Peptides against a protein of PDB entry 3HTU. Designs and how they scored, part 21

Target 1, 75 residues: chain A of PDB entry 3HTU
Amino acid sequence: RRPEEWGKLIYQWVSRSGQNNSVFTLYELTNGEDTEDEEFHGLDEATLLRALQALQQEHKAEIITVSDGRGVKFF

## One batch from the design tools (peptide; made by RFdiffusion4, then SolubleMPNN)

Design b2_p13_3_s3 (from b2_p13_3, 7 letters changed)
Fold by OpenDDE base, seed 2:
Structure b2_p13_3_s3 (fold): chain B 75 residues (1-75), chain A 13 residues (1-13)
Amino acid sequence: as target 1 above (75 residues)
Amino acid sequence: MKEKVKELMKKML
């Protein structure tokens, strides 16, 4: 899959799953309990980041970088 | 630890 295709899968999950909030660390998306059954679980961080960057271009996400790590807000 | 990162992110939004 291309990064854009991964981004689509991730955003579909976010949209359908009824999350209590739309902010995630990158680790939560690929290693968290909530995504264990998703195709993108276990996705490498580099590919994940590119997927999220594709979503960011579509104004569907915003990547957040802080000194302690990285995450994403979905819209 | 990761929860702390999440909280920091929320404060920046």
Scores: peptide ipSAE 0.302, ipTM 0.823, DockQ to the pose 0.280
Fold by OpenDDE base, seed 1:
Structure b2_p13_3_s3 (fold): chain B 75 residues (1-75), chain A 13 residues (1-13)
Amino acid sequence: as target 1 above (75 residues)
Amino acid sequence: MKEKVKELMKKML
């Protein structure tokens, strides 16, 4: 899958689970219990970031970078 | 640690 395809799957999960406007760490998305059954569980962080960047271009997410780590807010 | 980062992110939004 291309990053943008992963982004679509991730956003579909966010929407389906009713977690729009939620904030996640990148780790939570790919390693958390909430996504254990999702295809993107276990996705490498580099690919995840590219997926989220694609969503960000679509105004569906905002990647949050702080000195202590990174996360994302979905819209 | 993860939760702390999450809290920080929430404050920035």
Scores: peptide ipSAE 0.300, ipTM 0.821, DockQ to the pose 0.268
Fold by OpenDDE base, seed 4:
Structure b2_p13_3_s3 (fold): chain B 75 residues (1-75), chain A 13 residues (1-13)
Amino acid sequence: as target 1 above (75 residues)
Amino acid sequence: MKEKVKELMKKML
């Protein structure tokens, strides 16, 4: 899958799951319990980041960088 | 560590 295709899958999950909190660490998206049954579970961080960057271009996400890690807010 | 990162991110929003 292309990064854009991964981004689509991730955003579809965010949308249909109705998460109360739209902020995730990158680790939570690919290694968390909430996504264990999703195709993008276990996705490598480099590919995940490119997928999220594609969503960011569409104004569907914002990647957040802090001192000790990264995360994303979905819109 | 991961929870700390998440809290820090929330403060930045």
Scores: peptide ipSAE 0.304, ipTM 0.824, DockQ to the pose 0.328
Fold by OpenDDE base, seed 5:
Structure b2_p13_3_s3 (fold): chain B 75 residues (1-75), chain A 13 residues (1-13)
Amino acid sequence: as target 1 above (75 residues)
Amino acid sequence: MKEKVKELMKKML
């Protein structure tokens, strides 16, 4: 899959899962319990980041960088 | 550590 395709899958999950909290660490998206059954679980962080960057271009996400790591907010 | 990161991110938004 291309990064944009991964982004689509991730955003579809965010949309349909009814998550109350739209903020995730990158680790949570690929290693968390909430995504364990999703195709993007276990996705390498580099590919994940590219997927999220594609979503960010579409104004569907914002990648957040703090001292301790990275995350994303979905819109 | 991950929870701390998430909390920091929430504060920035």
Scores: peptide ipSAE 0.313, ipTM 0.828, DockQ to the pose 0.327

Design b2_p13_3_s4 (from b2_p13_3, 7 letters changed)
Fold by OpenDDE base, seed 5:
Structure b2_p13_3_s4 (fold): chain B 75 residues (1-75), chain A 13 residues (1-13)
Amino acid sequence: as target 1 above (75 residues)
Amino acid sequence: RREEVERLMEELL
């Protein structure tokens, strides 16, 4: 899958599960309990980041980068 | 990692 295709799957989960406006660490999206049944569970962080960047271009997500970690907010 | 999420949320405010 291309990063934008992964982004689509991730955002579909966000929408279906009512997680819009929620904040996640990148780890939670691919390794958390809430996504265990999702196809993107276990996705490598590099690919995840590219997927989220694609969503960010569409104004569906905002990647948060701080000195002590990274996360994402979905819209 | 909940503390990390909270820190990230604080940065958004």
Scores: peptide ipSAE 0.125, ipTM 0.705, DockQ to the pose 0.283
Fold by OpenDDE base, seed 4:
Structure b2_p13_3_s4 (fold): chain B 75 residues (1-75), chain A 13 residues (1-13)
Amino acid sequence: as target 1 above (75 residues)
Amino acid sequence: RREEVERLMEELL
């Protein structure tokens, strides 16, 4: 799958599970309990980041990058 | 990871 395709799957989960406007660490999305049954669970962080960047371009997510960590807010 | 999420939210606001 391309990063954009992963982004689509991730956002579908966000929308269907009612997680819009929620904030996640990148770790939670791919390693957390909430996504254990999702296809993107276990996805490498580099690919995840590219997927989220694609969503960000569509104004569906905002990547939060600080010196102490990274996360994402979904809209 | 909740504390990290909250820190990130604070940075976002």
Scores: peptide ipSAE 0.115, ipTM 0.697, DockQ to the pose 0.271
Fold by OpenDDE base, seed 1:
Structure b2_p13_3_s4 (fold): chain B 75 residues (1-75), chain A 13 residues (1-13)
Amino acid sequence: as target 1 above (75 residues)
Amino acid sequence: RREEVERLMEELL
């Protein structure tokens, strides 16, 4: 899958699970229990980041990068 | 990792 395709799957999960406006660490998205049944579970963080960047271009997510952590807010 | 999420939320504000 391309990063954009992963982004689509991730955002579909966010929407159908009612997680809009929620904040996640990148780890939670791919390694958390809440996404164990999702196709993107176990996705490497580098590919995840590219997927989220694609969503960010569409204003569906905002990646939060600070000195002590990284996460994402979905809209 | 909840503490990290909380810090990120505060940073977003």
Scores: peptide ipSAE 0.113, ipTM 0.694, DockQ to the pose 0.270
Fold by OpenDDE base, seed 3:
Structure b2_p13_3_s4 (fold): chain B 75 residues (1-75), chain A 13 residues (1-13)
Amino acid sequence: as target 1 above (75 residues)
Amino acid sequence: RREEVERLMEELL
């Protein structure tokens, strides 16, 4: 899958599960309990980041990088 | 908005 395709799957989960305006660490998205049954569970962080960047271009996500980690807010 | 998201991240991390 292309990053844009992964982004679509991730945002579909966000929308369908009512997670809009929620904040996640990148780890939680791909390794957390809430996404265990999703196709993007276990996705490598590099591919995840590119997927989220695609969503960010569409104003559907905001990637946050701080000194002690990274996360994302979905809109 | 960026600062607001960063505050949320501070509470999450």
Scores: peptide ipSAE 0.108, ipTM 0.713, DockQ to the pose 0.084

Design b2_p13_4_s1 (from b2_p13_4, 7 letters changed)
Fold by OpenDDE base, seed 2:
Structure b2_p13_4_s1 (fold): chain B 75 residues (1-75), chain A 13 residues (1-13)
Amino acid sequence: as target 1 above (75 residues)
Amino acid sequence: VEKELQERLKKLK
């Protein structure tokens, strides 16, 4: 899959899951309990980042980098 | 947003 294809899958999950929390660490997106059954679970962080960057270009996500780690907010 | 992420990171630690 291309990064934008991964991004689509991730955003679909975010949208359909009905979760109140729209901010995630990068780790919990691919390694967390909430995504264990998703195709993107276990995705390497480099590919994840590229996927999220594709979503960011569409204004569907904002990648957040802080000293303690990285995360993303979905819109 | 950064504060929200910080809290999320804190919670997951």
Scores: peptide ipSAE 0.413, ipTM 0.853, DockQ to the pose 0.511
Fold by OpenDDE base, seed 5:
Structure b2_p13_4_s1 (fold): chain B 75 residues (1-75), chain A 13 residues (1-13)
Amino acid sequence: as target 1 above (75 residues)
Amino acid sequence: VEKELQERLKKLK
């Protein structure tokens, strides 16, 4: 899958998962319990980042970097 | 937004 395709899958999950929080760490998005059954579970962080960057281009996500790690906010 | 992420990171650690 292309990064854009991964981004679509991720965003679809976010939209339909019923999650109350729109902010995720990159780790929990691909390694967390909440996404264990998703196709993008286990996705390498590099590919994940590219997928999120694609969403960011569409203003559907914002990648966040802090001293303790990285995450993303979905819109 | 950064504060929200910081809180998420704290929960996971």
Scores: peptide ipSAE 0.413, ipTM 0.854, DockQ to the pose 0.570
Fold by OpenDDE base, seed 1:
Structure b2_p13_4_s1 (fold): chain B 75 residues (1-75), chain A 13 residues (1-13)
Amino acid sequence: as target 1 above (75 residues)
Amino acid sequence: VEKELQERLKKLK
């Protein structure tokens, strides 16, 4: 899959899963228990980042980068 | 650690 395709899958999960919060760390998206049943579970962080960057271009996500780590907010 | 970071990021954005 291309990063854009991964982005679509991730965003679909976020939109349809009824999440209490739309902010995630990058790690929990691909390694967390909440996504164990998703196709993108186990996705390498580099590819994840590219996927999220694609979503960011569509204004569907914002990657949050701080000295302590990185996360993403979905819209 | 992951959960702590999550909470921090939620406050930032």
Scores: peptide ipSAE 0.330, ipTM 0.832, DockQ to the pose 0.169; fails the geometry check
Fold by OpenDDE base, seed 3:
Structure b2_p13_4_s1 (fold): chain B 75 residues (1-75), chain A 13 residues (1-13)
Amino acid sequence: as target 1 above (75 residues)
Amino acid sequence: VEKELQERLKKLK
C-alpha cells in the first residue's frame, strides 16, 4: 500500500470509531489495544509517519513532536 | 496541542 492508502485506512478508523479524544501517540496507533483488529496494526513507524504526512497535506492530521515522544492530532 | 500530547503520554507511561 502507498502511504496515502494507509492514511485513508487510519483516518477511516478514527472517523468511524467512537473516540473521546483526537490525540494519539504513534505507538498506540499501531501497537495499542484499540487498533488490534485494524489492518494498520503493527505497521512500521516509518511507513506510519509517511501515511500521517499524507493526511497532513489534507489538513486532516498534525504530527506532534515533544521531548517525551511523538504523536498525532486528527481533525 | 503539544500539551494535549504530553498529557496523553503521561497517561500511557
Scores: peptide ipSAE 0.402, ipTM 0.851, DockQ to the pose 0.482

Design b2_p13_4_s2 (from b2_p13_4, 8 letters changed)
Fold by OpenDDE base, seed 3:
Structure b2_p13_4_s2 (fold): chain B 75 residues (1-75), chain A 13 residues (1-13)
Amino acid sequence: as target 1 above (75 residues)
Amino acid sequence: VKKELEERLKKLK
């Protein structure tokens, strides 16, 4: 899959999962318990970042960097 | 937004 295709799958999960918190660490998106059944579970971080960057270009996500790590906010 | 992520990171630690 291309990064854009991964981005689509991730955003579909965000949209349908009913999460009350739209902010995630990058790690929990691909390694967390909440996404264990998703196709993108276990996705390498480099590909994840490219996927999220594709979503960011569409104004569907914002990649965030703080001192203790990185995450993403979905819109 | 950054504060929100920082709080999320704290919850996971």
Scores: peptide ipSAE 0.426, ipTM 0.858, DockQ to the pose 0.534
Fold by OpenDDE base, seed 4:
Structure b2_p13_4_s2 (fold): chain B 75 residues (1-75), chain A 13 residues (1-13)
Amino acid sequence: as target 1 above (75 residues)
Amino acid sequence: VKKELEERLKKLK
């Protein structure tokens, strides 16, 4: 899958899962309990980042960087 | 938003 295709899958999960949180760390998206059954679980962080960057271009996400790590907010 | 992420990171550690 291309990064944008991964982005689509991730965004679909966010939209359908009913998650009450809009902010995620990059780690929990691919390694967390809530995404264990998703195809993108276990996705390498580099590919994840590219996927999220694709969503960011569509104004569906914002990648956030802080001193202790990175995350993303979905819109 | 950054503050929210920092809190999230703290929670997961």
Scores: peptide ipSAE 0.429, ipTM 0.859, DockQ to the pose 0.583
Fold by OpenDDE base, seed 5:
Structure b2_p13_4_s2 (fold): chain B 75 residues (1-75), chain A 13 residues (1-13)
Amino acid sequence: as target 1 above (75 residues)
Amino acid sequence: VKKELEERLKKLK
């Protein structure tokens, strides 16, 4: 899959998962319990980042960096 | 937004 395609899958999950929080760490997005059944579970962080960057281009996500790690906010 | 992530990180640790 292309990064854009991964981005679509991720965004679809965010939209339909019933999650109350729109902010995720990059780790929990691909390694967390909440996404264990998703196709993008286990996705390498580099590919994940490219996928999120694709969403960011569409203003559907914002990649966030803090001292303790990285995450993303979905819109 | 950064504060939200920081809180999320704290919650997971």
Scores: peptide ipSAE 0.425, ipTM 0.857, DockQ to the pose 0.542
Fold by OpenDDE base, seed 1:
Structure b2_p13_4_s2 (fold): chain B 75 residues (1-75), chain A 13 residues (1-13)
Amino acid sequence: as target 1 above (75 residues)
Amino acid sequence: VKKELEERLKKLK
């Protein structure tokens, strides 16, 4: 899959799963228990970042960087 | 937004 395709899958999960919080760490998206059944579980962080960057270009996500790590907010 | 992420990071550590 291309990064854009991964982004689509991730965004679909976020949009349809009824998440309580739209802010995620990058790690929990691909390694967390909440996504164990998703196709993108186990995705390498580099590819994840590219996927999220694609979503960011569409204004569907914002990648956030803080001193303690990185995350993403979905819109 | 950054504060929210920081809190989430804190919870997961």
Scores: peptide ipSAE 0.420, ipTM 0.856, DockQ to the pose 0.515

Design b2_p13_4_s3 (from b2_p13_4, 8 letters changed)
Fold by OpenDDE base, seed 2:
Structure b2_p13_4_s3 (fold): chain B 75 residues (1-75), chain A 13 residues (1-13)
Amino acid sequence: as target 1 above (75 residues)
Amino acid sequence: VKEELEKRLKELK
């Protein structure tokens, strides 16, 4: 899958599960309990980041980078 | 807004 395709799957989950306006660490998104049944569970962080960047271009997500790590807010 | 998001992110870690 291409990054934008992963982004689509991720955002579909966000929408279906009512996680709009929620904030996740990148780790939570791919390794957390809430996404265990999703296809993107276990996705490598590099690919995840590219997927989220694609969503960010569509104003569906905002990547948060801090000195202590990274996260994302979905809209 | 970003500060609030960073706070929430910090709380999740």
Scores: peptide ipSAE 0.147, ipTM 0.693, DockQ to the pose 0.338
Fold by OpenDDE base, seed 5:
Structure b2_p13_4_s3 (fold): chain B 75 residues (1-75), chain A 13 residues (1-13)
Amino acid sequence: as target 1 above (75 residues)
Amino acid sequence: VKEELEKRLKELK
């Protein structure tokens, strides 16, 4: 899958599961309990970041970078 | 907004 396709899957989950306006660490999104049953579970962080960047271009997500890691807020 | 989100992110870690 292309990053844009992963982004679509991720955002579909966000919408269906009611996670809009929620904040995740990147680790939680791909390794957390909430996404264990999703296709993007276990996705490498590099690909995840590209997927989220695609969503960010569409104003559907905002990537947050702090000194001790990265996360994302979905809209 | 970013500052608040960063705080929330830290709380999750």
Scores: peptide ipSAE 0.145, ipTM 0.694, DockQ to the pose 0.335
Fold by OpenDDE base, seed 3:
Structure b2_p13_4_s3 (fold): chain B 75 residues (1-75), chain A 13 residues (1-13)
Amino acid sequence: as target 1 above (75 residues)
Amino acid sequence: VKEELEKRLKELK
């Protein structure tokens, strides 16, 4: 899958599960309990980041980078 | 807005 395709799957989950306006660490999104049954669970962080960047261009996500890690807010 | 998002992220750590 292309990053844009992963982004689509991720955002579909966000929408269906009512996680709009929620904040996740990148680790939580692909390794957390809430996404265990999703296709993107276990996705490598590099691909995840590219997927989220695609969503960010569509104003559907905001990637957050702080000194101790990275996260994302979905809109 | 970014500052608030950063605070939320820190709360998850």
Scores: peptide ipSAE 0.145, ipTM 0.692, DockQ to the pose 0.314
Fold by OpenDDE base, seed 4:
Parts: structure tokens; sequence; C-alpha cells
Structure b2_p13_4_s3 (fold): chain B 75 residues (1-75), chain A 13 residues (1-13)
């Protein structure tokens, strides 16, 4: 899958599960309990980041970078 | 807004 396709899957989960306007660390998106049954669980962080960047271009997400980590807010 | 998001991010770690 291309990053944009992963982004689509991720956002579909966000929408279906009612997680719009929620904030996640990158780790919990791919390694957390809430996404265990999703296809993107276990996705490498580099690919995840590219997927989220694609969503960010569509104004569906905002990647948050702090000194000690990264996260994302979905819209 | 960014500060709030960063705060929330810290809370998740």
Amino acid sequence: as target 1 above (75 residues)
Amino acid sequence: VKEELEKRLKELK
C-alpha cells in the first residue's frame, strides 16, 4: 500500500470509532490496544508518518512534534 | 491550540 492508502485506512478507523478530534502518539496508533484489529496495526513508523502527512495535506490530521516525541490530532 | 495539543501528547506518554 502507498502512504496515501494507509492514510485512508487510518482515517476510516478514526471516523468509524468516533476518534475525530482525538490526539494520539504515533506509537499508540500502530501498537496500542485500540487498533489491535486494524490492518495498520504494526505499521512501521516511517510509513505511518508518511500516511499521516498525506492526511495532513487533506486537513484531516495535524502532526505534533515535541522535543521528546511525536503525535497526531485527527479532525 | 498547539500548546494544548502538546500538553495532551505529553499526557499520553
Scores: peptide ipSAE 0.148, ipTM 0.693, DockQ to the pose 0.340

Design b2_p13_4_s4 (from b2_p13_4, 9 letters changed)
Fold by OpenDDE base, seed 2:
Structure b2_p13_4_s4 (fold): chain B 75 residues (1-75), chain A 13 residues (1-13)
Amino acid sequence: as target 1 above (75 residues)
Amino acid sequence: VKEELQKRIKELT
């Protein structure tokens, strides 16, 4: 899958699941319990980042970077 | 550690 395709899958999950908390660490998306049954669970961080960057270009997400980690806010 | 990171990210949004 291309990064854009992964991004689509991730965003679909965010939308369908009705997440009241739209802020995630990158780790939570691919290693958390909430996404254990999703196709993107276990996705490598490099590919995940590219997927999120694709969503960011569409104004569907914002990648948040701090000194000790990264996260993402979905819209 | 993870919880702290989560808090910081949420505070930045």
Scores: peptide ipSAE 0.252, ipTM 0.775, DockQ to the pose 0.168
Fold by OpenDDE base, seed 4:
Structure b2_p13_4_s4 (fold): chain B 75 residues (1-75), chain A 13 residues (1-13)
Amino acid sequence: as target 1 above (75 residues)
Amino acid sequence: VKEELQKRIKELT
C-alpha cells in the first residue's frame, strides 16, 4: 500500500471507532491495544509518518512533535 | 514515558 492508502485506512478507523480522544501517540496507532485488529497495526513508523503527512495535507490530521516523541491529532 | 508523552501531546492540541 502507498502511504496515502494507509492514511485512508487509519482515518477510516478514527472516524468509525467512536474514540473519545482524537489525539494519539504514533506508538498507540500501530502498537496500541485499540488497533490490534486493524491492518495498520504493526506498521513501521516511517510509513506511518508518511501516511499521516498525507492526511495532514488533506487537513484531516496534525502531526505533533515534542522533544521526546511524536503524536497526531485527527480532525 | 508513553503516558507522559501523551500528556505533552494533548497539552499541545
Scores: peptide ipSAE 0.253, ipTM 0.776, DockQ to the pose 0.168
Fold by OpenDDE base, seed 1:
Structure b2_p13_4_s4 (fold): chain B 75 residues (1-75), chain A 13 residues (1-13)
Amino acid sequence: as target 1 above (75 residues)
Amino acid sequence: VKEELQKRIKELT
């Protein structure tokens, strides 16, 4: 899958599960219990980031970078 | 670590 396709799957989960306007660490999305049954569980962080960047371009997410980590807010 | 990061991120949003 392309990053954009992963982004679509991730956002579908966000919408379906009612996680819009929620904040996640990158780790939570791919390694958390909440996404254990999702196709993108276990996705490498690099690909995840590209997926989220695609969503960000669509104004569906905002990647948050702080000195000690990164997260994402979904809209 | 995760909780702290999440806390910080949420504080920034």
Scores: peptide ipSAE 0.245, ipTM 0.774, DockQ to the pose 0.171
Fold by OpenDDE base, seed 3:
Structure b2_p13_4_s4 (fold): chain B 75 residues (1-75), chain A 13 residues (1-13)
Amino acid sequence: as target 1 above (75 residues)
Amino acid sequence: VKEELQKRIKELT
Protein backbone atom coordinates (compact mmCIF):
# COMPACT_ATOMS: atom_id res chain seq x y z
CA ARG B 1 0.00 0.00 0.00
CA ARG B 2 1.04 3.55 -0.65
CA PRO B 3 1.17 6.04 2.21
CA GLU B 4 -2.02 7.74 1.08
CA GLU B 5 -3.77 4.39 1.05
CA TRP B 6 -2.65 3.74 4.61
CA GLY B 7 -3.89 7.20 5.48
CA LYS B 8 -7.29 6.33 4.12
CA LEU B 9 -7.49 3.19 6.23
CA ILE B 10 -6.39 5.02 9.35
CA TYR B 11 -8.88 7.81 8.85
CA GLN B 12 -11.67 5.35 8.18
CA TRP B 13 -10.91 3.71 11.51
CA VAL B 14 -10.89 7.07 13.26
CA SER B 15 -14.22 7.99 11.70
CA ARG B 16 -15.96 4.72 12.46
CA SER B 17 -14.62 3.98 15.93
CA GLY B 18 -16.46 6.84 17.59
CA GLN B 19 -13.63 7.40 20.02
CA ASN B 20 -13.91 9.85 22.84
CA ASN B 21 -10.59 11.51 22.05
CA SER B 22 -9.14 12.00 18.60
CA VAL B 23 -5.61 12.81 19.76
CA PHE B 24 -3.08 9.99 19.61
CA THR B 25 0.58 9.39 20.00
CA LEU B 26 2.08 7.71 16.98
CA TYR B 27 2.80 4.71 19.17
CA GLU B 28 -0.87 4.34 20.09
CA LEU B 29 -1.91 4.19 16.46
CA THR B 30 0.36 1.34 15.45
CA ASN B 31 1.12 -0.41 18.75
CA GLY B 32 -1.86 0.35 20.94
CA GLU B 33 -4.50 -2.04 22.12
CA ASP B 34 -7.25 -0.09 20.39
CA THR B 35 -5.86 -0.82 16.94
CA GLU B 36 -4.82 -4.45 17.40
CA ASP B 37 -7.41 -5.65 14.92
CA GLU B 38 -6.64 -3.01 12.30
CA GLU B 39 -4.60 -3.57 9.17
CA PHE B 40 -2.28 -0.72 10.05
CA HIS B 41 -1.31 -2.19 13.40
CA GLY B 42 2.42 -2.69 13.41
CA LEU B 43 2.97 -0.25 10.57
CA ASP B 44 6.48 1.19 10.56
CA GLU B 45 6.81 4.74 11.78
CA ALA B 46 8.23 6.09 8.53
CA THR B 47 5.25 4.87 6.53
CA LEU B 48 2.87 6.03 9.24
CA LEU B 49 4.29 9.53 9.11
CA ARG B 50 3.88 9.68 5.35
CA ALA B 51 0.31 8.47 5.70
CA LEU B 52 -0.46 11.12 8.28
CA GLN B 53 1.20 13.77 6.16
CA ALA B 54 -1.13 12.83 3.34
CA LEU B 55 -4.09 13.26 5.67
CA GLN B 56 -2.67 16.54 6.89
CA GLN B 57 -2.59 17.86 3.34
CA GLU B 58 -6.30 17.09 3.19
CA HIS B 59 -6.88 18.91 6.47
CA LYS B 60 -8.00 15.65 8.08
CA ALA B 61 -5.17 15.48 10.59
CA GLU B 62 -2.57 17.60 12.29
CA ILE B 63 0.78 16.15 13.26
CA ILE B 64 1.94 17.45 16.61
CA THR B 65 5.64 17.52 17.39
CA VAL B 66 7.05 18.05 20.85
CA SER B 67 10.61 17.80 22.09
CA ASP B 68 10.36 14.15 23.05
CA GLY B 69 7.80 12.74 20.65
CA ARG B 70 5.04 13.11 18.12
CA GLY B 71 1.30 12.75 17.99
CA VAL B 72 -1.61 13.43 15.73
CA LYS B 73 -4.99 15.07 16.02
CA PHE B 74 -7.70 13.89 13.67
CA PHE B 75 -10.49 16.10 12.38
CA VAL A 1 6.86 7.93 28.97
CA LYS A 2 3.85 7.22 26.79
CA GLU A 3 1.46 8.76 29.27
CA GLU A 4 3.68 11.77 29.72
CA LEU A 5 3.88 12.29 25.99
CA GLN A 6 0.14 11.86 25.69
CA LYS A 7 -0.46 14.57 28.26
CA ARG A 8 1.93 16.96 26.60
CA ILE A 9 0.38 16.40 23.19
CA LYS A 10 -3.15 16.86 24.47
CA GLU A 11 -2.12 20.00 26.29
CA LEU A 12 -0.88 21.42 23.01
CA THR A 13 -4.22 20.82 21.32
Scores: peptide ipSAE 0.245, ipTM 0.774, DockQ to the pose 0.169

Design b2_p13_5_s1 (from b2_p13_5, 6 letters changed)
Fold by OpenDDE base, seed 4:
Structure b2_p13_5_s1 (fold): chain B 75 residues (1-75), chain A 13 residues (1-13)
Amino acid sequence: as target 1 above (75 residues)
Amino acid sequence: KKEELEKLRKQLE
């Protein structure tokens, strides 16, 4: 899958899930309990980042990078 | 990781 395709799957999960919080760490998206049954669970962080960057270009996500962690906010 | 998430959330509020 291309990064854009992964991004689509991730965003579909975000939009269809009943979660009331759209902020995640990158680790939480691919290693967390909430995504255990999703196709993108276990996805390497490099590919995940590229997928999120594709979503960011579409204004569907905002990647937050700080010295002690990284996360993403979905819109 | 939970602590990291909370820190990030505070930055986005």
Scores: peptide ipSAE 0.185, ipTM 0.749, DockQ to the pose 0.212
Fold by OpenDDE base, seed 1:
Structure b2_p13_5_s1 (fold): chain B 75 residues (1-75), chain A 13 residues (1-13)
Amino acid sequence: as target 1 above (75 residues)
Amino acid sequence: KKEELEKLRKQLE
């Protein structure tokens, strides 16, 4: 899959799932229990980042990169 | 990871 294709799958999960908030660390998106049944579970973080960057271009996500961690907010 | 998430949420405020 291409990064933008992964981004689509990730955003579909975010959209259709019953989330009480839309903020995640990168790790919990692909390694957390909440996504164990998703195709993108176990996705390497480098590919994940590219997928999220594709979503960010569409204003569907904002990647947060600070010295003490990284995460993403979905819109 | 929960602590990291909370720190990130603080950055969004």
Scores: peptide ipSAE 0.188, ipTM 0.752, DockQ to the pose 0.206
Fold by OpenDDE base, seed 5:
Structure b2_p13_5_s1 (fold): chain B 75 residues (1-75), chain A 13 residues (1-13)
Amino acid sequence: as target 1 above (75 residues)
Amino acid sequence: KKEELEKLRKQLE
């Protein structure tokens, strides 16, 4: 799958998951309990980042880069 | 990781 394809899958999950908070750490998205049943669970962080960058270009996500970690906010 | 998430969320408030 291409990064943009992964991005689509991730965004679809976010949209349908019914979670009350759209902020995640990058680790949580691919290694968290909430995504254990998703195809993108276990996805390497490099590919994940590219996927999120694709979503960011579409204004569907914002990658948060801080000194003590990284995360993403979905819109 | 949960603590990291909370820190991120607080930064977005």
Scores: peptide ipSAE 0.185, ipTM 0.748, DockQ to the pose 0.221
Fold by OpenDDE base, seed 2:
Structure b2_p13_5_s1 (fold): chain B 75 residues (1-75), chain A 13 residues (1-13)
Amino acid sequence: as target 1 above (75 residues)
Amino acid sequence: KKEELEKLRKQLE
């Protein structure tokens, strides 16, 4: 899958899961309990980042970079 | 906007 295809799958999960909190660490998205049954579980961080960057271009997500990690907010 | 970023940072801790 291409990064933008992964982005589509991730955003579909976010939209349909009824998440109260739309903020995630990158680790939570691919290693967390909430995504264990999703196709993108276990996705490498490099590909995940490219997927989220594709969503960011569409104004569907904002990648948050901090000194001790990274996260993402979905819109 | 700075306050929003701080809120997000706290959520990431």
Scores: peptide ipSAE 0.146, ipTM 0.715, DockQ to the pose 0.068

Design b2_p13_5_s3 (from b2_p13_5, 6 letters changed)
Fold by OpenDDE base, seed 1:
Structure b2_p13_5_s3 (fold): chain B 75 residues (1-75), chain A 13 residues (1-13)
Amino acid sequence: as target 1 above (75 residues)
Amino acid sequence: DKERLEKLREQLE
């Protein structure tokens, strides 16, 4: 899959999962228990980042980079 | 990491 395709799958999960929070660390998104049944579970962080960057271009996500790590907010 | 997530959320405020 292309990064854009991964982004689509991730965003679909966010939209349909009924999450009360739309902020995630990159790790919990691909390694967390909440996504164990998702196709993108276990996705390498580099590919994940590219996927999220694609979503960010569409204003569907905002990648947060701080000294203590990275996360993402979905819209 | 719950604590790490909370730190990130604080940055969004």
Scores: peptide ipSAE 0.131, ipTM 0.688, DockQ to the pose 0.211
Fold by OpenDDE base, seed 4:
Structure b2_p13_5_s3 (fold): chain B 75 residues (1-75), chain A 13 residues (1-13)
Amino acid sequence: as target 1 above (75 residues)
Amino acid sequence: DKERLEKLREQLE
């Protein structure tokens, strides 16, 4: 799958999951309990980042980078 | 990681 395709899958999950909070760490998205049954669980961080960057270009996500980690906010 | 998430959320609020 291309990063854009992964992004689509991730965003579909976000949209349908009914999450109360749309903010995630990158680790939580691919290694967390909430995504354990999703196809993108276990996805390498490099590919994940590219997927999220694709979503960001579509204004569907915002990648947050801080000195102590990275996260993403979905819209 | 859980603590990191909370820190990120606080920064976005």
Scores: peptide ipSAE 0.127, ipTM 0.692, DockQ to the pose 0.225
Fold by OpenDDE base, seed 2:
Structure b2_p13_5_s3 (fold): chain B 75 residues (1-75), chain A 13 residues (1-13)
Amino acid sequence: as target 1 above (75 residues)
Amino acid sequence: DKERLEKLREQLE
């Protein structure tokens, strides 16, 4: 899958899963309990980041880069 | 903008 395709799958999960929180660490998205049954579980961080960057271009996500980690806010 | 980033960081902790 292309990064854009992964982004689509991730955003579909976010928008349809009824999540109360829209902020995640990158680790939570691919290694967390909430996404264990999703196709993108276990996705490498490099590909994940490219997927999120594609969503960011569409104003569907904002990547958060801080000194002690990275995360994402979905819209 | 800096305040917004700090709020987001708190949510990631």
Scores: peptide ipSAE 0.121, ipTM 0.679, DockQ to the pose 0.068
Fold by OpenDDE base, seed 5:
Structure b2_p13_5_s3 (fold): chain B 75 residues (1-75), chain A 13 residues (1-13)
Amino acid sequence: as target 1 above (75 residues)
Amino acid sequence: DKERLEKLREQLE
């Protein structure tokens, strides 16, 4: 899959999962309990970043950098 | 990881 395709899958999950908070750490998104049944679970961080960057270009996500790691906010 | 998530969320407020 291309990064854009992964981004689509991730965003579809976010939109349909009913999460009460759209902010995730990158680790939580691919290694957390909430995504264990998703195809993108276990996705390497490099590919994940490219996927999220694609979503960011579409204004569907924002990658956030903090002092102790990175996260993402979905819109 | 949960602690990191909390820190992230706090910074986004």
Scores: peptide ipSAE 0.127, ipTM 0.683, DockQ to the pose 0.245

